# Peptides against a protein of PDB entry 9IZ0: the designs that were tried, part 219

Target 1, 345 residues: chain A of PDB entry 9IZ0
Amino acid sequence: ITCLGSNGHTYKQLVKGGNDDLRQDAVMEQVFEQVNGFLRSYRKTSQRNLSMRTYKVIPLALKTGVIEWVQDTIPLGEYLDSAHKVYHPKEWSLSTCRKLIAEKQMEDLETRLKVYDLVCRHYRPVFRHFFLESYADPVQWFTTQTNYARSTAVASVLGHVLGLGDRHGQNILIDKTSGEVIHIDLGIAFEQGKKLPVPECVPFRLTRDVVDGMGITGVEGVFRRCMEFTLETLRREEDSLLSVLEVLRYDPLFSWLISPLRRMKKQKMQLENFNQPESGNITTDASRDPKIQRNNVSGESEAERAILKVRQKLSSTLSVEASVGELIRIAQDPSYLALMFCGWS

## One batch from the design tools (peptide; made by RFdiffusion4, then SolubleMPNN)

Design b2_p22_1_s1
Fold by OpenDDE base, seed 2:
Structure b2_p22_1_s1 (fold): chain B 345 residues (1-345), chain A 22 residues (1-22)
Amino acid sequence: as target 1 above (345 residues)
Amino acid sequence: SEEVKKLLEEYNKYLKGLFSVE
């Protein structure tokens, strides 16, 4: 739909209907706006204009809402697939890489590491070309690459702290004007990504292409420093952040658990990306819809566990530098990336 | 290209400048 704003500007909006609970996206966007308040108040983050890019979500019903259409964006995965075909036309297709990783999903770590390394040698990073192609002016190129590294650092810290999952290349948009990342589809939070058919083992997405976009310094430049300043801000504002999350604990509309429908949809999408269309009706007998009595008691226990896990991630037991160093190490560790659905790009 | 190499050198010089003011 196109809406006329009170300012006289026209805004495109996406009406999303289906099985996705847009209330979770709306709540996470509200948490990001609060965190953006903390980032603006703290000198080290404010001086760098550090923010999580947000978009407006208006839930209209349990399964329907309006989402802001983020203009001038491209999904990271769409860019990478197109760019890889241009820059590395003799390398393997994304579908071939996915198939090889899937065929070894049940194998041991050593076998999975060998397949991951093999895929990495036949699917090289290309994301640096986004900045080189899009920005002919050196100042614009530098500014947009810096904005990318900064926004990725903020999103990485927040993604870790809030336990954001499902961070595949279609759920990360790149703003073509600023170079900033925009995270969409926030319905997997508080480590519920570990409950996916392929469990998420990394704190945030820091694949070879995500690093290639940071340019020659990779993670050791703007990215690391902006992660440190963001984590320092969140540690200072721990009580404020926990108070925001505690309000959500008592929101009867917020689900701390992944919906069975969303889990099944993700499972189906993972299977469809691996199988050619021929394998027949897995009639998953929908008859065992356990009446998940939303036992309010189970929701409260999951909320308490989620808040406790956020507090643990904000712990000052390690320095900011040591904590960021460990997060970057884990996010780039082949032993974790080889276990992911798409850890090579 | 030599042009990309020059841009990378300017970028590294600018990054060193940003981190020296902190």
Scores: peptide ipSAE 0.000, ipTM 0.232, DockQ to the pose 0.013
Fold by OpenDDE base, seed 5:
Structure b2_p22_1_s1 (fold): chain B 345 residues (1-345), chain A 22 residues (1-22)
Amino acid sequence: as target 1 above (345 residues)
Amino acid sequence: SEEVKKLLEEYNKYLKGLFSVE
């Protein structure tokens, strides 16, 4: 929809209806605004304008809401699919790569690593081209690439600390004006990504294309330093952050668990991306509903466990540099990326 | 539109109230 604002400006709004609980997104966006407050208060982060890019979410009902249409954005995955066809037209398609990875999903790590390496050799990074093709001015190019590395660093630390899942290329928008990342669809948080049919095993998305967008330095320089400053800020503001999360324990609208519907939707999307539409009547024999044992884990016990994990991730046991170094290592480790649904791009 | 705006203001007040650490 297009809304006329009280300021006389027209705003595009996305009306979502259906099974997606926009309250989860709205709550996470508020946590991000609080974190943005901490980032503005701390000299090392404020001097770099470090922030998590937010968008306005307006829940209207249990299953209906209005989302701010973020202008001048593109999903990372949409850009990468288009750019890969342009820059590497002789390499494998995204569908071929997905098929090969998924055919080996039940195999051992060694087999999955071999297939991941094979896919990586036939699907090379292209995300550097986003900055090269979008910005003719060298100052704009450098500024936007720097903003990308900064925003990705903030999102990576915050995504790790809050245990944000489902960070696929369609849930990460790139702002074409600033180069900043915008994370959307925040309904998988607090390590619930590990409960997906393909468990998420990386702390944040730091795939080869995510790194390629950082330019010649990759993760070194702007990205690493901005992760360090962000983590230093979050450690300093641990009690403030935990206090914000404790309020969510008492929010009857907040879900600490992945919804069964969302889990099933993700499972179906993962399976449908496997089946090319051969016209065969897949009788969805609904009979193998895996009895999701509703472990009646009280929402409170899951909240407490989630907050405890946040506290553990903010622990000062390791230096900021050592902690960031380990996070970057794990997020780029082929042994983890080979286990992901789309770890190669 | 105005009802949605009111619901929005109430929800934003509710949410601000939740995250306003008194």
Scores: peptide ipSAE 0.000, ipTM 0.288, DockQ to the pose 0.018
Fold by OpenDDE base, seed 4:
Structure b2_p22_1_s1 (fold): chain B 345 residues (1-345), chain A 22 residues (1-22)
Amino acid sequence: as target 1 above (345 residues)
Amino acid sequence: SEEVKKLLEEYNKYLKGLFSVE
């Protein structure tokens, strides 16, 4: 739809209908706006215009809402799939890579690492070409690449702290004008990504293509320093951030647990991408197992556990530099990336 | 619709209210 704003400007909006509860996304966007307030309050972050890019989400009903249409964006995964075909036409297709990783999903770590390395050799990073193609002016190129590294750093720290999951290339938009990342589909938070059929083992997405977009310095320089400044700001505002999350504890619209519907939808999407025949014993009757009802750990106990994990991630027991260094190491570790659904790109 | 706009304003007011409690 196109809406006329009170300012006389027309805004495109996406009406999303279906099974996805947009309330989760709307709440996470409000948490990001609060964090953006903290980032504006500190000189180290404000001087760099560090922010999580947000979009407006308006739940209209349980399963219907309006999302701001982010103009001039492309999904990272869509760009990468197109760019790989152009720059590496003799390399493996994304479908071939997915299939090989899937076929070895139940194998040992050594076998999975060998397959991951094999996929990586036949599917090389291309995301640097986004900046080289889109920006003929060197100043604009440098500015947009810097904005990309900055926004990715903020999103990486926030994504880790809030335990944001489902960070695949279709849930990360690239702004073609600014080079900034925009994270969408925020319905998997507080480490609920570890409960997916393919558990998320990395703190945030820092795959080879995500790093390739940072240019010749990779994670060193702008990205690392902006992660450090963002984490320093969040540690200073720990009590403020925890207070915001405590308000969410009492929000009846917020789900601290992954929705069974979202889990099933993600499971189906993963299985379809694996071309695994439906082994007919996925009993749809998991909704009826009274044992699943008895382990209703009260939503309060899951909220408390989530808040405790946020507090632990903000702990000052390690320096900011040491904490960021370890996060970057884990996010790039082949031993974790080889376990992911799409850790190679 | 004006109804969607009103729901939008109420929900934004609700969200602002949740996060404006100092």
Scores: peptide ipSAE 0.000, ipTM 0.271, DockQ to the pose 0.018
Fold by OpenDDE base, seed 3:
Structure b2_p22_1_s1 (fold): chain B 345 residues (1-345), chain A 22 residues (1-22)
Amino acid sequence: as target 1 above (345 residues)
Amino acid sequence: SEEVKKLLEEYNKYLKGLFSVE
């Protein structure tokens, strides 16, 4: 739909209907706006214009809402698939790589590492080309690549601290004007992604293509330093951040648990991305309700555990540099990336 | 539906309030 704003400007908006609960997305965007306040208040982050890019989300009902149409963006995964076909036309297709990883999903770690390495050798990084293609001016190229590394660093720290999951290439938009990342579909937060059949093992997405977009310095340039400044700001504002999360603990509209429907939808999206669309009418006979042992984990007990985990991640037991160093190491570890749905790109 | 129209009117009122530039 197109809406006329009170400022006289027309805004395109996407109406989501069906089974998408946008309340969680709206709450996470509010948390990001508060964090952006902290980043603006702290000199080291403010001087670098560090922020999480946000978009407007308005839940209208349990299954209906309106989201801002983010103009001049492309999904990271859409760019990477297209660019890989152009720059590496003799390498394996994304579908071939997905199939090989899927076929070995139930195998041991050693076998999965061998398959991951094999896929990585036949599917090389290409995300550097986004900046080279989009920006002919060297100053604009450097500025946009710097903005990408900065925004990715902020999103990586926030993704870790808030336990954001399901950060696949379709849930990350790239702004073609600024080079900044925009995270969408915030439906998995507070480490609920670890409860998926394919558990999330990395703190944030730092795949080979995500690193390739940072240019020649990779993670050791702007990215690492901006992660450090972001984490330093969040540690300083720990009590303020925890107070924001405590307000959400008492929000009757906020679910600290992944809904069974959202879990099934994410599982189905993970499985459909492995299967070629064979036109087989899988009549999913909805009748096998696995006895979800209702572990009577009250939503309050999950909220308390989520807040406790945020506090633990903000602990000053390790230096900011040591903490960021370990996060970067884990996020790039092949032993975790080989377990992911798409850890090679 | 009339419900969607009411929701759109309330939403347009809410958006008018949110994007009212002081």
Scores: peptide ipSAE 0.000, ipTM 0.248, DockQ to the pose 0.018

Design b2_p22_1_s2
Fold by OpenDDE base, seed 5:
Structure b2_p22_1_s2 (fold): chain B 345 residues (1-345), chain A 22 residues (1-22)
Amino acid sequence: as target 1 above (345 residues)
Amino acid sequence: SKEVIELLRKHNEPLKGLFSVE
């Protein structure tokens, strides 16, 4: 929809309806705004303008809301699919790669690694071309690539700490003006991605294309250093961050668990990518409201467990450099990436 | 949909905040 603001400007808004609970998105955006406050307060992060890009989310009803349409953005996955066809027209299609990974989803790690390696050889990174195409001026190119690496570093640390899931290429927008990443659809947090039919086992998205966008240094330099500064800031503000999360523990509307409906929707999307779209009008009259007695006791225990995991991720038992080094290693490890959902590439 | 328009109408105050340039 397009709305006329009180200032006389027109704003595009996305109205999301159906089974998607936007309350989690709205809460996560509030947490990001608080974290952005911490990032502005510390010299090492403020001097680099480190922030998590946010967007406005207004939940209107239990399953309906308005989301800010972030202007001048493109989904990472949309760009990568288009760019791969242009720059590597002799390589495999994304659909072919996804199919091969999907067909081996139930196989052992060794088989999945062989398929992942095969896909990697036939689907090379292209995301560096986003910056080369969009920014003909060398200063703009360098600035936007730097902003990309910085914003990706913040999002990677914060995404790990808060346990953000579902970080596929359609849930990451690229700002075409700044080069910054914008994470959308925040409805899988606090490691609930590990409860998906294909568990998410990486701390954040650091696929070959995400790295290719950082330029010739890859993860080494701007990205690593900005992760370190972000994690250092979050460790300093641990009690402040945990206090924000404790307030959310008492929000009766906040769900620390993935909703069964959202899990089923993701399961269907994961399974429908295996079957060609047969045009079957399955009007599944899911009008069977299972009276899942939300034992309030289960929600509190999951909130406590989530907060405990955040605290554990902020632990100073390892140096910032060692912690970031391990996160980068795991996020790029083929043994973890080969276990991801076929749509993760 | 008529339902979305009616929700937008009912939630007009929160929506004004969305369009307030702070």
Scores: peptide ipSAE 0.000, ipTM 0.285, DockQ to the pose 0.022
Fold by OpenDDE base, seed 2:
Structure b2_p22_1_s2 (fold): chain B 345 residues (1-345), chain A 22 residues (1-22)
Amino acid sequence: as target 1 above (345 residues)
Amino acid sequence: SKEVIELLRKHNEPLKGLFSVE
């Protein structure tokens, strides 16, 4: 919809209806606004203007709401698919890569690593071209690439700490003006991504294209340092962050668990992306993993476990540098990425 | 460029590895 603002400007808004609970997105955006307060209060993060990019979410009913249409953005996955066809027209298609990974999904780690390496050699990173093609001025190019690395660092730390899942290229927008990332569809949090049909094994998205966008330094320099400063800020503000999350414990509208509907929707979308025929029995296989104990775990016990896990991720047992180093290592580890949906891009 | 170096300095980012200042 297009709304006329009280200022006489027209604003495009996205009305979502149907199966997605926008309350989870709205809550996560509220948490990001609080964290942005902490980042502004700390000199090391404030000097760099470190923030999680936010968007307005207004839940109207259980399954309906209004979302801000973030103007001048493109989904990372949309850009990468288009750019890969332009810059590497002789390489494999995204569909070919997806098919090969899916065909080996049930194989051992060694086989999956070999297929992942093979896919990586035939689907090279292109995200550096976003900055090179969009920003002809060297200062603007550098500024936007720096903003990308900074915003990705903040989103990576927050994504890890809050256990954000479903961080595929369609759920990450790139601001074409600033180079900053905007994370959308925040309804998979507190490590519920591990309960997806393809479990999430990485702390955040740090795939080859995500790194290629950081330029010649990759994860070193701006990205690493901004992760360190962000984690240092969150460790300092641990009690404040936990207090914000404790308020959510008592929110009767907040689900600490992935909804069965969202899980089924993601399962369907994964199968569609593999051109697998709709096996009409999709309802039965989600019931057959005997390790999905339908523990009637009270929503309170899941909230407590989620908050405890956030506290554990903010532990000062390791230095900030050591913690960030390990997170970056794990997020780039082929042994994890080979297990992921689209871990090569 | 000189302007990029100054921008890096202003943001307190390491110059080393971001640009080969020839």
Scores: peptide ipSAE 0.000, ipTM 0.268, DockQ to the pose 0.013
Fold by OpenDDE base, seed 3:
Structure b2_p22_1_s2 (fold): chain B 345 residues (1-345), chain A 22 residues (1-22)
Amino acid sequence: as target 1 above (345 residues)
Amino acid sequence: SKEVIELLRKHNEPLKGLFSVE
């Protein structure tokens, strides 16, 4: 649909119907708008125009809403698959890499590390080419690469602090005009991604291609410094951020738990990306409801635990530099990346 | 779907202040 805004501008909107609850996405976008207020108030972040890119989400019902159509974007995973075929046509396909990682998913860490290393040697980073091919002017190239590193740093700190999971290449858009990242499909928050069959072990996505897009300095330039300034701002505004989250604790529309439907959809996407579409009618006979012991952890107890984890992540026990250094180390550690669905790209 | 159009119509009065649906 096209919508005319109160400002006289026309906006293309996506009407989403089906099985996704958009209320969680809408709430997370509101939290990002509040955090963007903190980033504008603090000199070190304001001078760099640090912000989380947001998109408009209007939940209309339990399974229906309107989402902003983010113009001039491409999914990171779509760009990387296409670019890898162009720049490295003799390397392995993404399908081959996924298959090898999946076939060894139940093996020990040593075997999974060997497979991850093998995949990495046969699937090299290409994301630097996005900036080189899209921007012929050196000033535009430098500006867009800087904007990418800045926006990725903000998204990485917020992703860690708010426990945003499921940050795969299809859930990250790249703005082709600014080079900024836009995170979409925010339905896994407050570390609920650790409850998936393939648990998320990294604090944010910092794969080889995510780093390759930062240029020659990798993480040791604009990215690290912008993570530090963002974390310093969030530590300073801890009480303000916790107050925003406490309002959500009492929102009966907000779920601190991953919905069963969203969990099943994410599990299915994780499995289908490993299996070729053999047209086998898996009639999922809905009759085997595994007695998942619903530990009757009240929604209030999960909210309290989520807020406590946010407070713990904002702790000043370590310096900002030491905390950011450890987060970058963990996010790049092969022992965690080898356990991911797609840790090589 | 008819349901989406009806939802849009039901939300169109609250949304009229922010967005007109064409």
Scores: peptide ipSAE 0.000, ipTM 0.243, DockQ to the pose 0.021
Fold by OpenDDE base, seed 4:
Structure b2_p22_1_s2 (fold): chain B 345 residues (1-345), chain A 22 residues (1-22)
Amino acid sequence: as target 1 above (345 residues)
Amino acid sequence: SKEVIELLRKHNEPLKGLFSVE
């Protein structure tokens, strides 16, 4: 839909219907706006204009809402699939890579690492070309690449601290004007990504293509330093951030658990992407009365565990530099990336 | 904070009347 604003400007809006509760996204966007307040108040982050890019989410009902249409964006995964066909037309297709990783999903780590390495050799990073194609002026190129590295650093720290899941290339938009990342579909938070059919085991997305977009310095340039400044700000504002999350503890509309419907939808999307025939022993135990796996784990006890994990991630036991160094190491570790749905790009 | 609760409340109120579907 297109809406006329009170300012006389027209705004494109996406009406989203279906089974996704946009209230989860709206709450996460509000948490990001509070964090953006902390980033603006701290000298090291404000001097770099560090922020999480946000978008407006207006939930209209349990299953419907209006999302701000983020203009001039492209999904990272869409760009990468297109760019790989252009720059590496002799390499494997994304579908071939997905199939090989899927066929070995139940194998041991050693076998999965061998398949991951094989896929990586036949699907090389291309995301640096986004900046070279889009920005003919060297100053614009440098500025947009810097904005990309900065925004990715903020999103990586926040994604880790809040335990954001489902960070695949279709849920990360690239702004074609600024080079900034915009994270969408925020309804998997507080480490609920570990409960997906393919568990998420990295703190944030730092695949080879995500790093290739940072240019020659990779993670050791703007990205690492901006992660450090962001984490330093969040540690300083720990009590403020925890106070924001404690408000959500008592919100009956906020789900600290992944929705069974969302889990099933993700499972179906993963299976459809594999063209695996339904091996008939997926007993859709639809006959599991939704009453029986209501373990009366009060939403409150899940919220308490989630908040405790956020506090643990903000712990000052390690330096900011040591903590960021370990996060970057884990996020790039082939032993974790080989376990992911799409860890190679 | 009171502001976050009030924001959450404002976003949960159905914005009756801001969207004319033509």
Scores: peptide ipSAE 0.000, ipTM 0.277, DockQ to the pose 0.019

